Peptides against a protein of PDB entry 8YR4. Designs and how they scored, part 275

Target 1, 309 residues: chain A of PDB entry 8YR4
Amino acid sequence: PRGSPALQLVVLICLGLMGLERALNVLVPIFYRNIVNLLTEKAPWNSLAWTVTSYVFLKFLQGGGTGSTGFVSNLRTFLWIRVQQFTSRRVELLIFSHLHELSLRWHLGRRTGEVLRIADRGTSSVTGLLSYLVFNVIPTLADIIIGIIYFSMFFNAWFGLIVFLCMSLYLTLTIVVTEWRTKFRRAMNTQENATRARAVDSLLNFETVKYYNAESYEVERYREAIIKYQGLEWKSSASLVLLNQTQNLVIGLGLLAGSLLCAYFVTEQKLQVGDYVLFGTYIIQLYMPLNWFGTYYRMIQTNFIDMEN

## One batch from the design tools (peptide; made by RFdiffusion4, then SolubleMPNN)

Design b2_p30_6_s1 (from b2_p30_6, 13 letters changed)
Fold by OpenDDE base, seed 3:
Structure b2_p30_6_s1 (fold): chain B 309 residues (1-309), chain A 30 residues (1-30)
Amino acid sequence: as target 1 above (309 residues)
Amino acid sequence: MEKKLEEFRKELEEALEELERKRAEREKAL
């Protein structure tokens, strides 16, 4: 972003965070290998517990698998909101000012394309939503139940309890935080529609605006409307980052509690080193579909809000 | 000039839709 040193610094921080994500992608497997080696060597509990805690902390910073938002990725996304908003607003104002320099004939052709785009978004979203609910949500809930039963029967009732509490808390917080953020999304969409309507109205009245040389006044009114929209967009996007971070914290705490308990039982020779690897792999495997569920529930609410408007 | 602006608009809309799709796929993958 040319002209704002603060936003340039934010871009540099975001690039630094992207570099840190790449470093974490290498460090996390190394620490996991070190845990497996320490378990195999029957290392002292203090060294093992520290290495497990450090691994889970690094895993919290990284996030799990493809899609899982780590703390670093969430922080990058949060910081990037302001850069995106500045760039979007600058482009929108440049387009809007240039449109006020163009002839009225260009504006009449645009309105037909926007109405068609609103109609197509409503119908295609609902059918895709129902199919995804049936084919992904129900299997994911079944996999969680199977996972709880498996860990309760083959490991210990404490592992089943950790998985149950972690997954129940994850689902509950996903619903509660998503319902809480819905008000920000509704307010954003309402203000977006109002901002678009004002832009279209100003552009339809182009001849009157040109007659009074009021182009600068209409650009400033549109700028104010964009700033108001971006204030609501920021709340919506920041609430999404908060949801992803809350989900990452719940899974991180479940992974920490279960990994420490598993490591402890391996040190007591009640479990094998393979059981530690299995637990960590299975929790990450259960998390991936749940993360999709959180996104999907967000998408459902978006599409319902977009159908109500 | 108008044809180049319409082509550029179409490329910008396609790039925005691809960015929104990649964002929605990334939000889905997240």
Scores: peptide ipSAE 0.006, ipTM 0.360, DockQ to the pose 0.055; fails the geometry check
Fold by OpenDDE base, seed 5:
Structure b2_p30_6_s1 (fold): chain B 309 residues (1-309), chain A 30 residues (1-30)
Amino acid sequence: as target 1 above (309 residues)
Amino acid sequence: MEKKLEEFRKELEEALEELERKRAEREKAL
């Protein structure tokens, strides 16, 4: 943000916290491996207790599980609220200034509220997109790269290759299937807007509808519009389930291939039992932000489609 | 879900008010 050194410092702190999250994503599986190895070796209680306490503290900082954000992520999100508000207001003022530069004919067209709504949707979309790119896309790509490097250096190169192939296939299929789904979402949103416009027009003309006793006719027209909408909604929802299932299959196959390879190397005494647990934990940990990627990419596309209409 | 329903309700109320305003302006032009 130009002109506020305080907000620039907050951005730098947020970037530092993002770097700390990446470090935690590597350290947590390593400490978990070390616990499993110490338990297998029947190590002294004092060494085990320190390693467990350190692991639990790192897990508190990282977070984990469905809906549990770590302390570092929560602190970053909290600090980012002010930066987001500044960015949102700046985009809103730019759109508003641009609307005032639009020809007098456009203002005379009395679409001011409709375009203000498009502008507000546009502002929310751009702010959401920027926050998503900075805090989810870039960090997830960084975690994948760090994961490939880590597995290639500390494991056999085959593990780095499995992670690379799994993640590249996952990302490619996510993009391709999401682009395919965009057609169904556009059709659904267009039919939703048409159904809403018909409902609003019928309600505004309620006196005329009542005068002609046409209530049953308007209800039937609205029912037909809802059935048509629900047919498109079903296609959109079914395409989402297909995306999620395709993603789950790719991760499942990658986890299977890597887990079998880990188990094989443990049987050959090339890896420890803890390394098998590390690989499984790390792959599941890489999957969590990627699952959110599909959700946020959908939100971005919704917001862009809502700006084009 | 509730917040999206509330935003949807608010957008519907604003769209109704704008349509009522457009109707009242057509009736005044008449």
Scores: peptide ipSAE 0.008, ipTM 0.377, DockQ to the pose 0.031
Fold by OpenDDE base, seed 4:
Structure b2_p30_6_s1 (fold): chain B 309 residues (1-309), chain A 30 residues (1-30)
Amino acid sequence: as target 1 above (309 residues)
Amino acid sequence: MEKKLEEFRKELEEALEELERKRAEREKAL
């Protein structure tokens, strides 16, 4: 934001907090590994207690592995409210100024409430999109890259390859299946709007419908429209289940392959028991944000479609 | 779903109000 040094500082703090979240995503599994190793070695209580306390503190800062539930993420989200409000207001004022530049005929031809609703949807779409790109998409991609680098450097290169292949396959399938689903969602939304319009038109013409005793006919036409809608809704919902199931299968296969390989290296005394636990915990942490990636990608696509209309 | 249902309710309410207004205008013209 040009013009407020305070808001620029808040943006810099939010970027710093994002960097801290990435560091926590690496550190939390490492500290958990260290606890397991210290427990296995029967290390002195003081060292164990310090490591456990440090882990719990880091875990509190990180939160549940979704990135969005930790203290750092909550603090970032709180600080970002002012930046979002400034951005929203700026977009609203730009839309409002642009609307005033439009011909009086355009304003007379549209209900003021519809124009305001389009402006509010447009503003929410742009501000939402920016927030989701900066705070969800970019961090998730960064966590994946950091994870691949970490496993490639500190584990055998085979672990980095497994993570890379699993994440690449997961992302690719998420995109492809989400794009495929978008067709069903568009068709569903179009049929929903058509069903709604038909219901409104039937109600607006209620006197004519009553005069011709056509109530049963309009109810049957509405039922047929609902059945058509539900058929499209089912395709949309079933395609979501298919996406989630495909994602779970990729995760499950990646976790299986990596866990078996890690267990094998532990049996060969090349890795410690803590490294097995590290792998499992770190992989789960990488996958938690990915469950939302399909939702974010779909929301981004929806926001673009809603801005084109 | 809930927001769309609320939007549908609002449009139904607006359509009902417009219908009542048209009826009241017709009853005054009769």
Scores: peptide ipSAE 0.006, ipTM 0.343, DockQ to the pose 0.029
Fold by OpenDDE base, seed 2:
Structure b2_p30_6_s1 (fold): chain B 309 residues (1-309), chain A 30 residues (1-30)
Amino acid sequence: as target 1 above (309 residues)
Amino acid sequence: MEKKLEEFRKELEEALEELERKRAEREKAL
C-alpha cells in the first residue's frame, strides 16, 4: 500500500509473522521428538517438564497443526484486516468511479441473467453446507465421546475428566462467543446491503448525477458508506480472531495439563512412551474438526440471515 | 476500443465476481 507508512509497517510485521509460522512448523516437531527421546532415556522430571511446557507453548503459538488457529496466525489475521480493508476500499472506489464514467455502456451491456446466476450460487451453497455440516458435526461429537470413554478406560479417570472438561468448555465458549458475534455480523450485513443499494441507486440515476456534475459527491457518499461498513466488518472479523484465540487457549491448557500428567505417569512407569504420543496426537485430532464447528455454526447462521433478507 | 472495453468489462465482471466470491468466501469462512 503506497501512501500509508503505518500500513506498510503492518505488511512487514505480517510477513515477519508468516516467517515465524514457518519456523514454528519446524520447531514443534523437533521439540516433540526431544520429549519422546527424554521419555525413552528416563530423563529427570525437571528437564522433561521444561521441554513439555516449551513444546505446548510453541504448539499454542503454532496452533493445532494447521497453523490457522495459532496465536501467531490469529495475530497475523487481526493485523491483516486493516490492510485488506484499505485494498478493498481502493478497488471498490476505482470500480465505482469507472462505472460512473462507463455507466451508459455498462447498463446497455448488462446481462440480467448473470445477476440471477450469482443469486443461484448463493442458494445452492446453503444445501451443500447443511449436508456437509451434519456429516462433520455428528462424527466429531461421536469422536469426542469415544475419546472420553477411551481415555477413561485405558489411561485413568483423570485423563477422561481433562478431555471432558476441555471439550465441554470449548463447545460452550464456541456457542456463547458465536452468539455474541452474530449481532456484529447482522449489523455488518445490513450495512453492506444498504451500501450496495445506494451504489445501485446512484448508478441507475447516473443521468441525473451527470446532469448535476455530482459524481464526486456520490463517490464521497459511497466512500463514507464503505468506511461505515468497514467499521462493522472490523468488529465482525476481530470477534472471529477472539473466538479462535479463546479456542486455542482452551485446547492449549488441556494439552498442557494432559501432557504433563501423561509425562508424569510415564516417569512412574504406569504408562508407556507410546501412550504419551497417542494422547497428544488424539487431542490434536479431536481439535481439528472442532475448530471447523465454530465456522460451521456461523455458516448456518449466515445462511439463515441471508435467506431472511 | 470496443474489444478493450469488452475485455475491461470482462475483467471488471471477473474482478467483481472474484470480489463477490472473496466476500462470499469470507462470509463462508466467517
Scores: peptide ipSAE 0.007, ipTM 0.369, DockQ to the pose 0.084; fails the geometry check

Design b2_p30_6_s2 (from b2_p30_6, 15 letters changed)
Fold by OpenDDE base, seed 3:
Structure b2_p30_6_s2 (fold): chain B 309 residues (1-309), chain A 30 residues (1-30)
Amino acid sequence: as target 1 above (309 residues)
Amino acid sequence: MEERREEFVREIREGLAELEERRRRREEEE
């Protein structure tokens, strides 16, 4: 944000909180490993209690799995509201000023409600895309890189390779299957809008439909439109299930390969029992934000399409 | 005639509400 030192400071604090979230994503599995090792060694209660308390505190800061945001993430989101509002208002004013610079012929050819809808969609798409890239895409890619480095340095190069291959395969398949399913989703949304338009037109022209006794014909046309929509809906939903199953298989294979390798190294006394638990916990933590990556890639594509319109 | 009108309007409204609920559920699952 140019021109407000206070908002620049808030952005710097948000970036610092993002760095803290990355540190928590590494520290939480490490502390969980340490608990398992201390339990295995029958360590003194004072050391165990301190490590457990520290783990629970770090886990509170990080947040729980799918659906629970951590304290750090909530604080970042709260602070970011003012930055987002400033950016949104600036984009909206730029779009609005540009609309006023457009020729009278452009305004006369469009309904006022359509012009406002273009301005609102343009503002929402730009601000949503920027917030999404900064707070979800970039951090997720950073966590993957940090994970690969961590496993390569502290376990073995083979663990780093497994994580790299699994994450690369997961991302590639997520993109490819998401692009493939986007065709079905677009066709479904187009047919939904056409079905809704037919229903609205039949209701608005009800007097004409009644005058010609065409009620049965309009009902049948509406039924045909619903059946066509449901056929496209099924393809969209089935493609989502296929995406989720493909993602689950990649996760399962990565977790299996890495867990077997961890178990082998524990039997060879090269790793501790806690390191097996760390691997499983850390991999699950890396996959949680990736599960949303497909939804997010679609949101990015939708927002780009809404900016081009 | 009025009863058939009310039935037709009801069937269209119920069909639209079902489509909107299916859309909402899918947006929550994605």
Scores: peptide ipSAE 0.020, ipTM 0.587, DockQ to the pose 0.580
Fold by OpenDDE base, seed 2:
Structure b2_p30_6_s2 (fold): chain B 309 residues (1-309), chain A 30 residues (1-30)
Amino acid sequence: as target 1 above (309 residues)
Amino acid sequence: MEERREEFVREIREGLAELEERRRRREEEE
């Protein structure tokens, strides 16, 4: 935000908190590994208690697996409210000023309520897009890169390769299936709007429908429109299930391959039992933000469509 | 004629309410 040094400082603090979240995403599995190793070695209670206390504290800072429920994430979200409000208001004022620069003919050709709704959608779309990019997409990509580096350096290059292949395949399939799904969603939304328009037109022209005794014909046309809508809705819902199943299969295969490899290295005494637990917990932790990636990508696409309209 | 009108208006309202509820459920699942 140009013009408010206070908001620039808040953005810098939010970026610092995002960096801290990335560090916590690495540290929490490491401390959990250390607990399992200390338990396996029958280490002194004082060392175990300190490591457990540190783990619980780090886990409190990180929060739940969605990444959005931790103390650091909540603090970031709280601080970001002011930045979002400033950005929203600025976009709204820019859209509003642009609307006033448009010709009177453009305003007369569109209902004022529709213009305001387009402006509100456009503002929400831009602010939503920015928030999703900055707080979800970029951090998730950073966590993947950090994960690949971590596993490549501290385990073996094979673990880094498994994570790379799994995450790359996951992202690619998520994009491809989401783009495919977006076609069904657009068709469904178009048919929903057409069905609603017909219902509204039938209600507005009710006197004409009554005069021609055409009620049964309008009901049948409405029923046909609903059936057509439900057929498109089913395709949209089925495509979501297919997306989720595809994502689960990719993560499941990656987790299986990496867990088997980790178990093998534990049997060869190259890794400890805690390292097996670390791998499983870290992969699940990388998966949790990725599960939302399809939703974020769709929201991004929807926001672009809503900006083009 | 009035009964058929009320039935027609009811069917349209019920169909619109179902569409809005299904939309809301999808917005809650997304």
Scores: peptide ipSAE 0.025, ipTM 0.638, DockQ to the pose 0.606
Fold by OpenDDE base, seed 4:
Structure b2_p30_6_s2 (fold): chain B 309 residues (1-309), chain A 30 residues (1-30)
Amino acid sequence: as target 1 above (309 residues)
Amino acid sequence: MEERREEFVREIREGLAELEERRRRREEEE
């Protein structure tokens, strides 16, 4: 934000907190590994208690491992409210100024409520898009890259390859299936609007409907519109289930392949039992935010389409 | 406005006639 040093400092703090979230995503599995190793070695209670306490503290800072519910994430989100409000207000004022520069003919052709709704959508879309990119998409991609590097350096290169292939396949399938789903959602939304329009038209013409005793016909016409909507809604919902199942299958196969390989290296005494637990925990942690990626991608696409209109 | 009202009245009449015809067909099949 230009012109407010306080808001610039808040942005820098939020970027620092985002870096801390990435560090926590690596440290939490490492500390969990260390607990398992210390338990296996029957280490002294003081060392175990310190490691457990440190793990729980790191886990509190991280939260659910998704970077969405941890103390650091909540603090970042709280601090970001002021930056978001400043950005939204600036975009809103820019749109409002631009609307005042538009010809009187443009304003006379549109209802004031429609113009305001376009301005609100535009402001929400830009501010939302920026927030989703900076706080959800970029961090998730960074966590994947960090995970691939970590497994490639501290495990065998085969683990890094498994994570790379699984994450790449997961992302690709998520994008492809989400784009495919967008067609069904657009059709559903179009039919919802058409169904709503029919209901509004029936209400506006209620006196005419009542005069001709046509209530039964209007109800049946509305029922047919609802059935058509529900058929499209079902396709949208079923496509979501298909996305979730496809994602679950990719996770399951990746976890299976990596867990078998990790178990093999533990039997060969190349890795410790804690490293097996680390792999499973870290993989699950990487996949948690990815479940939302399809939702974010769709929101991004919708926001771009709403900005072009 | 009047043309759209006449069109709506026509659609309502056609839909009512279709409902009555469907009812009559069901009563003839029973």
Scores: peptide ipSAE 0.020, ipTM 0.383, DockQ to the pose 0.025
Fold by OpenDDE base, seed 1:
Structure b2_p30_6_s2 (fold): chain B 309 residues (1-309), chain A 30 residues (1-30)
Amino acid sequence: as target 1 above (309 residues)
Amino acid sequence: MEERREEFVREIREGLAELEERRRRREEEE
């Protein structure tokens, strides 16, 4: 963005974080290989535990492999909110100022298109909800139950308990934090609708605005409305980053506890090195659908809010 | 002059629709 050195610095930091994500994608497999080697060589517990802890820390920074759920990705997304808001506001103001140079016929045609799009969103939301419940929620819950049973029967009851506690905590926190976020989203949507209504009213009164040469005044009022909207949008987006980070912490703690316990049982010759690899892979596979569950629960709530308006 | 205004209105409408679609895609990817 030309004109704000602070936002240019944020862009440079975001580019640096993108480079760090690429480095993590290489380092995580290397540390995983090192764990497998140390387990094979029957290395001392202290060296193994340090390498496992370092691996889980790197995995926490990287996230679950979807690219959007890691600490580094969440930090990048958080910092990018300000850059996005600045860019959006600049584009919206340029469009709005240009719309005040355009004829009244454009404004009448837009209102009809928005009403049609709201109607299409309402109908698509109901059909999408039912399909989502059947094709994503039920299978994800089944996969969790199968995972708990599998680990309880083939490894030890302690592994099944860790998976149960982590999945239950993940689901509970996802629901609670999403319900908390809904307040910020509703406030944002209400302010967005109010900002759009003011823009439409200013543009419908275009002849009056032109008659009084009040174009600059209407643009400044619209800028103030956008700044108020962006304050609520920031809270909504920051609350999303907090949700993703909370989910990543629960995953990281579950992976840490289970990986340390698995490594300990391998050192005691109760499990094989292959069982450690299996546990780590299977846990990561269970967490991938759960990340989607959070996104879709949000989509469900958004669709309900959009149907209530 | 009117044709250039209609073309410019079309470009703005397409640009606004693309910005809303990019916003929707970001909200769906988040």
Scores: peptide ipSAE 0.021, ipTM 0.395, DockQ to the pose 0.067

